Peptides against a protein of PDB entry 3ZOQ. Designs and how they scored, part 56

Target 1, 223 residues: chain A of PDB entry 3ZOQ
Amino acid sequence: QLLQDSWWNQLKEEFEKPYYQELREMLKREYAEQTIYPDSRDIFNALHYTSYDDVKVVILGQDPYHGPGQAQGLSFSVKPGVKQPPSLKNIFLELQQDIGCSIPNHGSLVSWAKQGVLLLNTVLTVRRGQANSHKGKGWERLTDRIIDVLSERERPVIFILWGRHAQMKKERIDTSKHFIIESTHPSPFSARNGFFGSRPFSRANAYLEKMGEAPIDWCIKDL

## One batch from the design tools (peptide; made by RFdiffusion4, then SolubleMPNN)

Design b2_p15_1_s2 (from b2_p15_1, 7 letters changed)
Fold by OpenDDE base, seed 5:
Parts: structure tokens; C-alpha cells; sequence
Structure b2_p15_1_s2 (fold): chain B 223 residues (1-223), chain A 15 residues (1-15)
């Protein structure tokens, strides 16, 4: 059945639970004592840019980039002026081959987020230089709930699941209502094993058009 | 709202 449009209505009960309060306290200590990414003001950018009702597509990542100035609270995205990480370069290569977009001179995916692409990491923070350092601290329970409430939504969602980590969330998605696009991860270690040629962007737009929705403009303008 | 609630945490983390 139809759910309320706001993320607050979908998630407010989670914020009152002990696990989330413990996560908050942990984060306060981490940001005070260590260098944590993204900037604290950017942690929830995926939810800020894309409301519950506006979600058309979900792209799952694992955790934020752990280098200086990279992460901006959106999966796979980097701030303007930052060198494109290898996985993101491959995403843009596939984008070019799939639908003919030029490779942008920056790595910000904010334009996707503003169109209804929820760029969600399963873990939303990380210590500098320490990948997965905030794994198992409570983020996964919240982001699982985000997936759950989207799965419960009557209006269909397209889930793009690159790699095994993202694909493990498939069991939480009602495939009678929602669409799944799966391939190997865009990482240089796996992209040639299925990501290249998977054409997730045109396939996503095909589903959107079939549902009578506006397609995503995946092409990113230079800054 | 979700944004207002999370901004409280973000402000605390930034302080």
C-alpha cells in the first residue's frame, strides 16, 4: 500500500531505537577524535537530494571514499575538482558506451540525485584511509530499513545492484513490484567480467518509460 | 522533518 512521502515518516521510528542512538554517540566521538568522511554536513545527502516519493532509481554503494575531499554523501560520487576514482571512471565509460554521454570533467553525480536517483551507501561514514572502518556500527540497519520502505512502496523502484555486496540486498526487494538491474561491480577488478556492456542506464530508462515516468537524464554537464 | 532532525546531528558532529 501507499506510504507517506517523507523520509521522516518512513524512518522516524528508527531514529528512536537504541541502535541508532548508539550510532550517533559513536559518530560524535569519531568526528571529534579522528578524520571522518564525508563532512558531517554531507552524511545524509542522498536523502536530502532525493525524497522518499521522488525515488525512481536506487544505486547502492558500500561505504564512502576515504581520501581527502572525495566523499560527498552520495554513492560513487566525488566533489568537483577531485580526480575521478577508478570505479567512477568505469561508470562513465559504460555511460558513454550505453547512451553516448560524454565523459564529464568532474565526478559529481548530484544531477542524478536531483532527478530521483538515490545514491545510497549501506554505510554512510568512514575513517580516513580505512575502508569499512564503520562497518557493523549501525548504519546497515538504517539503510536496510530504507530499502525495506522503498520495497513496500506501491510505485515501482529500479534497483541497480553492482557487485555481490549490493546484490545481497536483493532478498529485501519485492520483485513483483520493483525492477532489479544486476551486474559485476564497476571496479577495475571486476568491470570486464560483466559491468561493461551491462547498459544499466538505458535499461533503467526503458523501465521508467514503461511505467509512464520521465526518464533520467544521465548525461552530466561539465563544470 | 528528516532533514531538520539529521541537521541537528550534523551540527553536533561539525562542532
Amino acid sequence: as target 1 above (223 residues)
Amino acid sequence: SEEEYQRQLEQELAS
Scores: peptide ipSAE 0.231, ipTM 0.841, DockQ to the pose 0.023
Fold by OpenDDE base, seed 4:
Structure b2_p15_1_s2 (fold): chain B 223 residues (1-223), chain A 15 residues (1-15)
Amino acid sequence: as target 1 above (223 residues)
Amino acid sequence: SEEEYQRQLEQELAS
């Protein structure tokens, strides 16, 4: 799977750096010796669906779901037919309360990605059943660069930062140019402490309107 | 090229 030219122009230098080469070698071993998610063809799906120039909104996740058939290379998203994880259920609950969308019968957020919502995890791979197993192996440096080049982009971006992990990236974002939407994480452990009622979807569209851009159709159709 | 690089990576990861 090729990255779109706009991302290649932004990231090509990263792929030549030693850290990424080491990450690549690690991934080769991991995919050979372990069950790794997502499928290797889906690792960069966020960049495949949303070009650098087409990014309107960024939603940061931590690392992929680590259960069979779940991860599809998009933060918080699961393949159709997969049970919606608790955080995703809460995302849809907030979506319903925020702008009146019905709860979809699947968990795929591809429709968001195709509209310019970059669904980026900070770590892009994980071992089966082992959350954060690929933390600190090089992905964070690449995804930090993704955030950096978006921050450097002239056209403003909306960053939705749920929870402390995502909010730690705020220091990399030029808030004089870009917009930040912050709340607690949609996890059941934190959602009632601020995520519910935060209305990130209507707020994001409000910023897009101010920018003179088309809003995101956040409502997801059933499959 | 990116195409060559990405295809190489995917092939290696799929092997």
Scores: peptide ipSAE 0.153, ipTM 0.778, DockQ to the pose 0.021
Fold by OpenDDE base, seed 2:
Structure b2_p15_1_s2 (fold): chain B 223 residues (1-223), chain A 15 residues (1-15)
Amino acid sequence: as target 1 above (223 residues)
Amino acid sequence: SEEEYQRQLEQELAS
């Protein structure tokens, strides 16, 4: 994994705060007493793969997948060999319709992360089989700060906000500097109400090109 | 560093 001192400089004050120390203690108990996802070594993968300075695009998720072997520490992403969850399948369908990418034979979005797509969940851990079980335990305060420091960055960022939960973070984003792409969530329950046809990938690349930056290669190669 | 700090937590959680 990459050394990400740029994130340390932005977040070090948070790590010293009581809320984060309490979160740490909670996590120690949870990982000891429960099955928690992702693997503890993968909790901060979003920050490991994408440095503060290298962030081009942010895609917000809620919390990790809560099934065995799924969560990879990246929003919407699953480890290779894992069946693609419904929302991820829809993401790839939109990707195909948007810019013509083939549907990959796996669900790992690591290639996006390595190109500067911060795949950030607002909550970074979950109990097995219990969605949102770690909601309100401190992660949201840290991830809010991540959004804040990106918003304060001079170099523009593109925020892709799928669904109401992610869109609630819009108020934290300085739209005078940064770009926001909004639609309904890729979930089967909402995708037909706006996600499909929203073309977030081509739109993101269009913004990057306007900024004079290299576009993201969104197409994912088979493994 | 960020990575070193997080690795400490990861190690603690894995124990």
Scores: peptide ipSAE 0.271, ipTM 0.856, DockQ to the pose 0.022; fails the geometry check
Fold by OpenDDE base, seed 3:
Structure b2_p15_1_s2 (fold): chain B 223 residues (1-223), chain A 15 residues (1-15)
Amino acid sequence: as target 1 above (223 residues)
Amino acid sequence: SEEEYQRQLEQELAS
């Protein structure tokens, strides 16, 4: 496992702020008293796998999957051996139609993360079976700062914003420097209203090529 | 470092 460590200079001030200390204390109670996902060791996997300087693409999610063994600290991603959730299935369907990738036999997006795709949820923890249970507890302020420091970065970033929740973060992104790919959410409730056919993967690679950077190998190998 | 700091936090939460 390759870990990245270049976020400290960007986020160290946040960790000392009262809101984060309160969040930390809340999390201590939650992990002690409730079943919380992901595993505490996986909370910051998005930052571990993709350093600040190595970020090429950002894909925003809301909060982690709340079923057993699913969440692995990366937006939309599930651990190997876990059934692919509906939204992830649709992501792979679009991937196949967009650039011809085969549907993988697992749902882990770690290979994307290792290539510079920051798979960031705006809220990084959740109670078992209770979607959005940790909404408004402080994560959003930290993840807003993550978006902010990326927006302030000189080297351009590509932000893929699926659905209204992610698109609300657009106001934090300097579009004079960075690129945004928007569509409806891959959820079965919205995918046919714009996500399918949006071709975010080829479009992202087109931007990377224009910037003189290596494209993402979006195709995921079977395990 | 970020890695060390977050690992400490993660370990603390796991305790």
Scores: peptide ipSAE 0.115, ipTM 0.760, DockQ to the pose 0.022

Design b2_p15_1_s3 (from b2_p15_1, 7 letters changed)
Fold by OpenDDE base, seed 2:
Structure b2_p15_1_s3 (fold): chain B 223 residues (1-223), chain A 15 residues (1-15)
Amino acid sequence: as target 1 above (223 residues)
Amino acid sequence: SAAAEQEALERELAE
């Protein structure tokens, strides 16, 4: 998979900066010495599946799942055949309650990504079994820039911000142009405090319709 | 191109 040309135009300057070069060198060491997720070829899947121009919705996550075979390079998404993590299960429960979708027999959100849902983690890699192990190594600066260039885009974007970590990015979003949907995180520890019943999927589609755009088909088919 | 640069990185990480 290759980065879309539209993302290159927005991010090429970042890739030339020292912080990214240092991040790159760190990643080389990490992938050589440790088990790192996702697969190196899947790191930028969010950008591969959804071009800069095609972004309709952004869903922010923190960092990839750190168990074997889980991370797919898309926030909250897992590869087919992988047991759905608790947060993802809750996402599907809310999806069912919100717009009536059935709960899929897998956890791949690729169908969302292909429709313009940017499934972006703030940090794009992680060591096996070590959550947040690559925090503060440079990814956040790149992903902040991704948010910035989307905020600067004339065509409106819908940002779905679950939990405090994602909501800290609000300051980077021009709310005069873009829409924000906020709630607590889908994690079992927080979902009952606001995520359930927040109806982010129908609300996102309502904004899209208001903008004259096609809504997202959030329902996911079984594989 | 973005594709070439990122593909190169991904390949290097896969080694």
Scores: peptide ipSAE 0.130, ipTM 0.768, DockQ to the pose 0.022
Fold by OpenDDE base, seed 5:
Structure b2_p15_1_s3 (fold): chain B 223 residues (1-223), chain A 15 residues (1-15)
Amino acid sequence: as target 1 above (223 residues)
Amino acid sequence: SAAAEQEALERELAE
């Protein structure tokens, strides 16, 4: 069954461009010759779970987790049964402090994605054990276009930008229409310098309510 | 559709 996707009208021209064709060829080689994450069928999960029209919130990540069984095509998210990475643990700690959610017994953020939270990495693949190994290979151009078309959308979007990498994308966002939530990254190296206490979840919901939209149910139930 | 294009790529990568 093919998924229906409002992203097509926004991105179809990108798929015909040489850079994307080159990216595809690179990926074919990489998946054939290396262990690449996420699973090939999960690469575009962020777009599969959250249509262009349904995006309410964007959370930008850099690239997928590079350990076995971790990445599931959603920024910061890990498959059920996988130990929560440090950054994700901190996200849940902030979630608990912000709006009182319990810490879930898994790390899947699919429930967020299904509610309109686009969990987008700027680079969508990675070699096992080699962080940023697919940086500069074409993904950034596609994901920049994703940000651009969202910025051009009339209906406002909330962009949550953790850390400098994500914040560098702010120049692509029309802040006259869209709301930006910025803080340090949830990584243990930076979380204490601004991420903790930033309350991105309640702030996002407050803005959604101001816009007359349903808030996100950020609390994640145990599996 | 974008989904179709993406799924086609995903299938190709999986094969």
Scores: peptide ipSAE 0.133, ipTM 0.783, DockQ to the pose 0.023
Fold by OpenDDE base, seed 1:
Structure b2_p15_1_s3 (fold): chain B 223 residues (1-223), chain A 15 residues (1-15)
Amino acid sequence: as target 1 above (223 residues)
Amino acid sequence: SAAAEQEALERELAE
């Protein structure tokens, strides 16, 4: 898929910068010599599904799942037919307790993306079996710019920041315009320390309604 | 353009 025109207008200057050109060269080598996730066609899926103007909510992740067939270019999301990772299972548990949604029989969050939920990882690629293997290679500069241009947007955005890594991006967000929902990470190691009961989905919809926007249908249908 | 950038990236990663 092609990058949305609205994102191109916001990010075109980044693609011309040396860091991104170096990142591209790195990716060329990595995809040629290693098993890299997600599929190269899925790297920018978050931007493909949700245009700059259509962003209502942002959910930040760190980097893609590094197992076979898992990553689909959306934070926390896995391709249909793939076993739900522990963090995603906890997300669905909170979704059920928060607004009564049933737990879906798959882990694809594409329906959220299509409604304006930008499911953005700070790093957009990873080597098979090697978490954070592409950390510090240039993705963070691009994704920081994505956060920046959203922060600069007049129409408010809701940022859901789970865990310390995501919360470090709060300094880039104009909280006079935009809303922040923070809690511990949905990981089994941290979910019981604040994620469960944080009700991010109903809170996000409450902000959307306050802004006069349509709420997100967070409930995911079975496939 | 967005199309040109995407095509370039896709082509380069496929090689």
Scores: peptide ipSAE 0.155, ipTM 0.797, DockQ to the pose 0.021
Fold by OpenDDE base, seed 4:
Structure b2_p15_1_s3 (fold): chain B 223 residues (1-223), chain A 15 residues (1-15)
Amino acid sequence: as target 1 above (223 residues)
Amino acid sequence: SAAAEQEALERELAE
């Protein structure tokens, strides 16, 4: 799947910048010499599934899962057949308590992405077994630009910011146009300190309805 | 184009 024209129009200038060229060269070496996740075809899946114009909600993650077969280029999401990571389990628990959805038998959030939920990690690649191994290599500058161009968009966006890392991006978001939903991270370490009971899904849909947009069907069907 | 950039990157990363 190819990058959509709507994102290209917003990001084409970034791809011409030296930092991105350096990032690209780094990635070439990394994918050649190391086991890197996600699959190279899945790096931009968040942008592939959700066009610039179709973004309704943004959920920010840090970097991809670093275990085999997990990452699919969408924040918090795992490929079908993969055991749900603890944070994702907590996301589904909150989903159930918030709006009554059943816990799905898989961890794929593709259905959200197809509805306009941009599941964006700030860093889009990682070495196997080495969390944050590609931090500070250029991805953050590109993903900051993604946040910036969404912030500059006239049509409002809902940003769901779980935890301090995601919340640091709030300064880049024009809160006069866009809506922010903040809580602690869904990680077992922090979920009981504010994530549980934060009801981000119903709150997001409330904002969408207020804007006259169709709500997200957050409930995920079993596969 | 977006297609050209994506194809080029995917090709290079697959090498």
Scores: peptide ipSAE 0.128, ipTM 0.769, DockQ to the pose 0.021

Design b2_p15_1_s4 (from b2_p15_1, 9 letters changed)
Fold by OpenDDE base, seed 3:
Structure b2_p15_1_s4 (fold): chain B 223 residues (1-223), chain A 15 residues (1-15)
Amino acid sequence: as target 1 above (223 residues)
Amino acid sequence: SAAEEERALEERLAS
């Protein structure tokens, strides 16, 4: 099967639907004819690293980085050895100011994912050098379902929604059970308008502690 | 290569 059991039980019906089959056929053509990111083996890394049952926090991105070697299948994350993109740099700046973490010498957020931070893009593939090139092709329906099944989960989830795109998903989240942390996007264009000083990391951990769960160790060790 | 990625994708999605 495509996914680990916990996610497969939640999403298996989606993969049989016409929209996903059409998306699959599109992706086959795209990967054949274009340079597409991330590597096809990494498309579902967010779900591989963080099981459905283990999700504690969700951080939504839009679509993958579109430069060579960048995209890791995790929102905002880049492979080790890759220069940190501007938004990620700002995330680490806020992390430092929020809870005192040092700025790591790499941009991999895998350590977050392994602790239950679902680093989900709403669109999971992109053409090289063409941001949003796979927008509206079917990914959004699948990732909406991911949000839906998390919203339906009894055990609470914390959703961190940076910027307008992510915040549009708020209507899908049952706020009687789940928690939402909102601010402007970490992009240089918007970070100074609310992202900086929003302290999403300490706030997320505060919610986790209230629920009797272990907090996330947000600090990232150097490689 | 693009062809290798297509085959890898198809293999994963066919599972």
Scores: peptide ipSAE 0.280, ipTM 0.871, DockQ to the pose 0.027
Fold by OpenDDE base, seed 4:
Structure b2_p15_1_s4 (fold): chain B 223 residues (1-223), chain A 15 residues (1-15)
Amino acid sequence: as target 1 above (223 residues)
Amino acid sequence: SAAEEERALEERLAS
């Protein structure tokens, strides 16, 4: 099956819907005719690393990095050996100021994903060098459903919503049950307007501790 | 290659 059991049980009906079949056909053409990121094996990495039941925190991104070797199917994350993009550098700066973590020598957030941080982009593919090139093609409907089924989950989730795009998803989240951490985006354009000093990492762990769950070890070891 | 990615996609996105 396409996804591991916990996600498949939540999402299997989506993959039979016309919108997804149309998206699939589009992607087949795109991967055949264009350079598309991430690698097709990595499209659902966020769901592979973090099961439906294991999600503790969600961090929403828009679409994957569109440069060679960057995207690994996790929002904001880049493969080891890749120069850290500006937004990711700012994320690590806030991490350092928030809870004292050292800046890692790589940009992989896999260690977060393995601990229950769902690093989800709303659009899961992109053409090389063309940001938002796969916007409005069907991914948003699937990822909206991912947000919906998490919102419907009885066990609470923490949603970290950086910037307006992510914050637009707040209407899909049952805030009587789940927790929201909002700030401006970590982009250099907006980070000084609220992202820096927002302390999302310590705040997320505070919520986890209140729920009786283990906090996330946000510090990333060098490779 | 793009063709290899397309074949992989057929497998990975198959419902």
Scores: peptide ipSAE 0.235, ipTM 0.857, DockQ to the pose 0.028
Fold by OpenDDE base, seed 1:
Structure b2_p15_1_s4 (fold): chain B 223 residues (1-223), chain A 15 residues (1-15)
Amino acid sequence: as target 1 above (223 residues)
Amino acid sequence: SAAEEERALEERLAS
């Protein structure tokens, strides 16, 4: 099956729907005819690293990085050895100021994913050099369903929503049950307007502690 | 290669 059991139980019906079958056929053509990121094996990495039941925190991104070797199927994350993109650099700057973590020498957020941080892009593929090239092709319907089934989960989730695009998903989240952390986007164009100083990492851990959950170790070790 | 990616995608999505 495409996904591990916990996610498959929540999402299996989506993969049989016409919209996803059309998306699948589109993706087959795209990967055959274009350079598409991430690697096809990495498309669902966010769901592979973080099971449905293990999700503690969700960080929403838009679509994957569109440069060679960058995207690894996790929002904001880049493969080791890849230069940290500006938004990611700002994330690490805020992490340092928020809870004192050192700036890592790489950009992989896999350690967060393994602890229950779902690093989900709303669109899961992109053409090389063409941001948002796969917008509106069906991914958003699937990722909306991911948000929906998390919202329906009894055990609370913390949603970190940076920027307007992510914040538009609030309407799908039961805020009587789940927690929202909002700020401007970590992009250099917006970070100084609210992202810096927003302290999303300590705030997320404060909610986890309040729920009796283990906090996230946000600090990332050098490779 | 692009062809390899297509095959990998098809295999994964067909499982």
Scores: peptide ipSAE 0.237, ipTM 0.858, DockQ to the pose 0.027
Fold by OpenDDE base, seed 5:
Structure b2_p15_1_s4 (fold): chain B 223 residues (1-223), chain A 15 residues (1-15)
Amino acid sequence: as target 1 above (223 residues)
Amino acid sequence: SAAEEERALEERLAS
Protein backbone atom coordinates (compact mmCIF):
# COMPACT_ATOMS: atom_id res chain seq x y z
CA GLN B 1 0.00 0.00 0.00
CA LEU B 2 2.81 2.37 0.88
CA LEU B 3 5.80 2.79 -1.38
CA GLN B 4 8.63 0.40 -0.70
CA ASP B 5 11.76 1.91 0.79
CA SER B 6 13.73 1.30 -2.39
CA TRP B 7 11.35 3.42 -4.46
CA TRP B 8 10.90 6.01 -1.74
CA ASN B 9 14.65 6.58 -1.64
CA GLN B 10 14.61 7.23 -5.38
CA LEU B 11 11.46 9.35 -5.55
CA LYS B 12 11.10 11.13 -2.19
CA GLU B 13 12.44 14.40 -3.59
CA GLU B 14 9.77 14.39 -6.30
CA PHE B 15 6.98 14.13 -3.76
CA GLU B 16 8.18 17.35 -2.13
CA LYS B 17 8.11 19.32 -5.38
CA PRO B 18 5.28 21.74 -6.17
CA TYR B 19 4.23 19.90 -9.33
CA TYR B 20 3.54 16.73 -7.38
CA GLN B 21 1.70 18.54 -4.62
CA GLU B 22 -0.46 20.18 -7.26
CA LEU B 23 -1.02 16.78 -8.86
CA ARG B 24 -2.11 15.32 -5.53
CA GLU B 25 -4.52 18.19 -4.95
CA MET B 26 -5.93 17.69 -8.43
CA LEU B 27 -6.33 13.96 -7.80
CA LYS B 28 -8.05 14.62 -4.50
CA ARG B 29 -10.65 16.71 -6.30
CA GLU B 30 -10.96 14.23 -9.16
CA TYR B 31 -11.50 11.21 -6.94
CA ALA B 32 -14.04 13.15 -4.91
CA GLU B 33 -16.00 14.57 -7.83
CA GLN B 34 -15.49 12.01 -10.63
CA THR B 35 -15.12 8.29 -11.11
CA ILE B 36 -11.38 7.80 -11.43
CA TYR B 37 -9.45 4.64 -12.24
CA PRO B 38 -7.74 2.75 -10.85
CA ASP B 39 -8.83 2.67 -7.23
CA SER B 40 -6.76 5.22 -5.34
CA ARG B 41 -5.13 2.41 -3.37
CA ASP B 42 -3.94 0.82 -6.62
CA ILE B 43 -2.35 3.86 -8.29
CA PHE B 44 1.19 2.78 -7.43
CA ASN B 45 0.69 -0.98 -7.78
CA ALA B 46 3.51 -1.19 -10.32
CA LEU B 47 5.93 0.12 -7.70
CA HIS B 48 4.35 -1.97 -4.96
CA TYR B 49 4.77 -5.26 -6.80
CA THR B 50 8.21 -4.50 -8.22
CA SER B 51 10.83 -2.82 -6.03
CA TYR B 52 13.44 -0.51 -7.51
CA ASP B 53 16.19 -3.07 -6.99
CA ASP B 54 14.12 -5.97 -8.32
CA VAL B 55 13.23 -4.38 -11.66
CA LYS B 56 14.45 -6.57 -14.51
CA VAL B 57 12.12 -5.47 -17.29
CA VAL B 58 10.04 -2.34 -17.86
CA ILE B 59 6.94 -2.35 -20.03
CA LEU B 60 5.61 1.16 -20.62
CA GLY B 61 1.96 1.97 -21.19
CA GLN B 62 0.21 5.27 -21.70
CA ASP B 63 -2.58 5.54 -19.14
CA PRO B 64 -4.97 3.18 -17.33
CA TYR B 65 -8.02 1.53 -18.83
CA HIS B 66 -10.98 3.82 -18.30
CA GLY B 67 -13.75 1.22 -18.00
CA PRO B 68 -15.32 -0.13 -14.81
CA GLY B 69 -13.30 -2.71 -12.94
CA GLN B 70 -10.50 -2.85 -15.51
CA ALA B 71 -7.44 -0.96 -14.31
CA GLN B 72 -5.40 -2.41 -11.48
CA GLY B 73 -2.44 -0.03 -11.51
CA LEU B 74 -0.36 -2.12 -13.93
CA SER B 75 0.14 -1.28 -17.60
CA PHE B 76 -1.95 -3.47 -19.94
CA SER B 77 -3.19 -5.58 -17.02
CA VAL B 78 -6.82 -6.06 -16.02
CA LYS B 79 -8.36 -7.52 -12.89
CA PRO B 80 -9.45 -11.15 -12.98
CA GLY B 81 -12.95 -11.59 -14.31
CA VAL B 82 -12.58 -8.65 -16.68
CA LYS B 83 -12.76 -9.21 -20.42
CA GLN B 84 -9.31 -8.95 -21.95
CA PRO B 85 -8.92 -5.69 -23.91
CA PRO B 86 -7.82 -5.98 -27.55
CA SER B 87 -4.22 -4.94 -26.91
CA LEU B 88 -3.89 -7.45 -24.11
CA LYS B 89 -5.34 -10.20 -26.27
CA ASN B 90 -2.68 -9.43 -28.85
CA ILE B 91 0.01 -9.47 -26.18
CA PHE B 92 -1.08 -12.98 -25.25
CA LEU B 93 -1.18 -14.02 -28.90
CA GLU B 94 2.40 -12.86 -29.33
CA LEU B 95 3.33 -14.58 -26.08
CA GLN B 96 1.92 -17.82 -27.43
CA GLN B 97 3.70 -17.48 -30.75
CA ASP B 98 6.94 -16.36 -29.13
CA ILE B 99 7.44 -18.92 -26.38
CA GLY B 100 4.44 -21.23 -26.54
CA CYS B 101 2.45 -20.01 -23.54
CA SER B 102 -1.24 -20.80 -23.45
CA ILE B 103 -3.74 -17.96 -23.45
CA PRO B 104 -4.82 -17.42 -19.84
CA ASN B 105 -8.46 -17.23 -18.83
CA HIS B 106 -7.85 -13.83 -17.22
CA GLY B 107 -5.89 -10.67 -17.93
CA SER B 108 -3.93 -10.12 -14.74
CA LEU B 109 -0.21 -9.58 -15.24
CA VAL B 110 0.55 -9.55 -11.51
CA SER B 111 2.70 -12.66 -11.92
CA TRP B 112 4.98 -10.68 -14.23
CA ALA B 113 5.18 -7.80 -11.79
CA LYS B 114 6.15 -10.12 -8.95
CA GLN B 115 9.05 -11.41 -11.03
CA GLY B 116 10.52 -7.97 -11.70
CA VAL B 117 8.51 -6.72 -14.67
CA LEU B 118 7.65 -3.09 -13.94
CA LEU B 119 4.32 -2.53 -15.66
CA LEU B 120 4.43 1.26 -15.70
CA ASN B 121 1.99 3.67 -17.31
CA THR B 122 3.33 7.16 -17.97
CA VAL B 123 0.05 8.54 -16.61
CA LEU B 124 -1.28 6.67 -13.59
CA THR B 125 -4.93 7.78 -13.40
CA VAL B 126 -7.85 8.40 -15.74
CA ARG B 127 -11.46 9.54 -15.62
CA ARG B 128 -14.08 6.95 -16.40
CA GLY B 129 -14.75 6.87 -20.11
CA GLN B 130 -12.24 9.62 -20.86
CA ALA B 131 -8.96 8.30 -22.18
CA ASN B 132 -5.95 10.52 -21.46
CA SER B 133 -8.07 12.83 -19.30
CA HIS B 134 -5.23 13.16 -16.79
CA LYS B 135 -2.52 13.68 -19.38
CA GLY B 136 -0.27 16.65 -18.72
CA LYS B 137 -1.25 16.99 -15.07
CA GLY B 138 2.06 15.99 -13.52
CA TRP B 139 2.23 12.20 -13.73
CA GLU B 140 4.58 12.32 -16.71
CA ARG B 141 7.16 14.24 -14.71
CA LEU B 142 7.10 11.63 -11.96
CA THR B 143 7.19 8.67 -14.33
CA ASP B 144 9.99 10.31 -16.29
CA ARG B 145 11.89 10.40 -13.02
CA ILE B 146 11.15 6.70 -12.53
CA ILE B 147 12.69 6.02 -15.94
CA ASP B 148 15.62 8.29 -15.10
CA VAL B 149 16.50 6.60 -11.82
CA LEU B 150 16.29 3.20 -13.49
CA SER B 151 18.51 4.45 -16.29
CA GLU B 152 21.01 5.65 -13.69
CA ARG B 153 21.02 2.26 -11.97
CA GLU B 154 24.20 0.27 -12.51
CA ARG B 155 22.42 -3.07 -12.78
CA PRO B 156 21.02 -3.28 -16.34
CA VAL B 157 17.32 -3.04 -17.15
CA ILE B 158 15.42 -4.17 -20.23
CA PHE B 159 12.95 -1.60 -21.55
CA ILE B 160 10.17 -2.90 -23.77
CA LEU B 161 8.81 0.04 -25.74
CA TRP B 162 5.68 -0.69 -27.75
CA GLY B 163 4.57 2.13 -29.99
CA ARG B 164 5.64 5.71 -30.52
CA HIS B 165 4.52 7.05 -27.14
CA ALA B 166 6.73 4.64 -25.23
CA GLN B 167 9.56 5.01 -27.72
CA MET B 168 9.67 8.74 -27.04
CA LYS B 169 11.28 7.79 -23.73
CA LYS B 170 14.37 6.31 -25.39
CA GLU B 171 16.26 9.57 -24.97
CA ARG B 172 16.08 9.08 -21.21
CA ILE B 173 17.61 5.60 -21.30
CA ASP B 174 21.36 5.03 -21.17
CA THR B 175 21.76 2.41 -23.88
CA SER B 176 25.36 1.84 -22.86
CA LYS B 177 24.01 0.04 -19.79
CA HIS B 178 20.43 -0.91 -20.62
CA PHE B 179 18.67 -2.84 -23.36
CA ILE B 180 15.72 -1.69 -25.43
CA ILE B 181 13.20 -3.86 -27.24
CA GLU B 182 11.04 -1.88 -29.66
CA SER B 183 8.11 -2.66 -31.89
CA THR B 184 4.78 -1.27 -32.94
CA HIS B 185 2.02 -1.20 -30.34
CA PRO B 186 -0.03 -4.35 -29.61
CA SER B 187 -3.20 -2.40 -30.45
CA PRO B 188 -5.26 -3.88 -33.28
CA PHE B 189 -4.48 -0.70 -35.20
CA SER B 190 -0.74 -1.40 -35.24
CA ALA B 191 -0.01 -4.96 -34.11
CA ARG B 192 0.22 -6.37 -37.62
CA ASN B 193 2.76 -3.73 -38.57
CA GLY B 194 5.50 -5.11 -36.37
CA PHE B 195 4.29 -6.17 -32.92
CA PHE B 196 3.36 -9.67 -34.04
CA GLY B 197 6.56 -11.56 -34.59
CA SER B 198 8.65 -9.13 -32.54
CA ARG B 199 9.15 -11.83 -29.88
CA PRO B 200 9.76 -9.45 -26.98
CA PHE B 201 9.45 -12.16 -24.33
CA SER B 202 12.13 -14.50 -25.60
CA ARG B 203 14.34 -11.53 -26.45
CA ALA B 204 14.00 -10.16 -22.94
CA ASN B 205 14.88 -13.53 -21.45
CA ALA B 206 17.87 -13.81 -23.76
CA TYR B 207 19.20 -10.52 -22.39
CA LEU B 208 18.54 -11.62 -18.83
CA GLU B 209 20.48 -14.81 -19.39
CA LYS B 210 23.39 -12.85 -20.87
CA MET B 211 23.45 -10.81 -17.68
CA GLY B 212 23.43 -13.95 -15.55
CA GLU B 213 19.91 -13.23 -14.34
CA ALA B 214 17.01 -15.61 -13.98
CA PRO B 215 14.62 -15.35 -16.92
CA ILE B 216 11.02 -14.28 -16.53
CA ASP B 217 8.38 -16.97 -16.47
CA TRP B 218 6.06 -15.17 -18.84
CA CYS B 219 3.45 -17.93 -18.95
CA ILE B 220 0.38 -17.08 -16.91
CA LYS B 221 -1.62 -19.80 -15.19
CA ASP B 222 -5.38 -19.88 -15.23
CA LEU B 223 -7.22 -18.80 -12.13
CA SER A 1 8.95 9.36 8.62
CA ALA A 2 8.76 8.36 4.98
CA ALA A 3 5.88 6.00 5.67
CA GLU A 4 3.97 8.64 7.58
CA GLU A 5 4.44 11.20 4.85
CA GLU A 6 3.24 8.82 2.17
CA ARG A 7 0.30 7.76 4.33
CA ALA A 8 -0.67 11.39 4.72
CA LEU A 9 -0.60 11.87 0.96
CA GLU A 10 -2.64 8.72 0.42
CA GLU A 11 -5.13 9.76 3.05
CA ARG A 12 -5.58 13.10 1.36
CA LEU A 13 -6.15 11.33 -1.94
CA ALA A 14 -8.63 8.88 -0.43
CA SER A 15 -10.62 11.57 1.41
Scores: peptide ipSAE 0.025, ipTM 0.653, DockQ to the pose 0.020; fails the geometry check

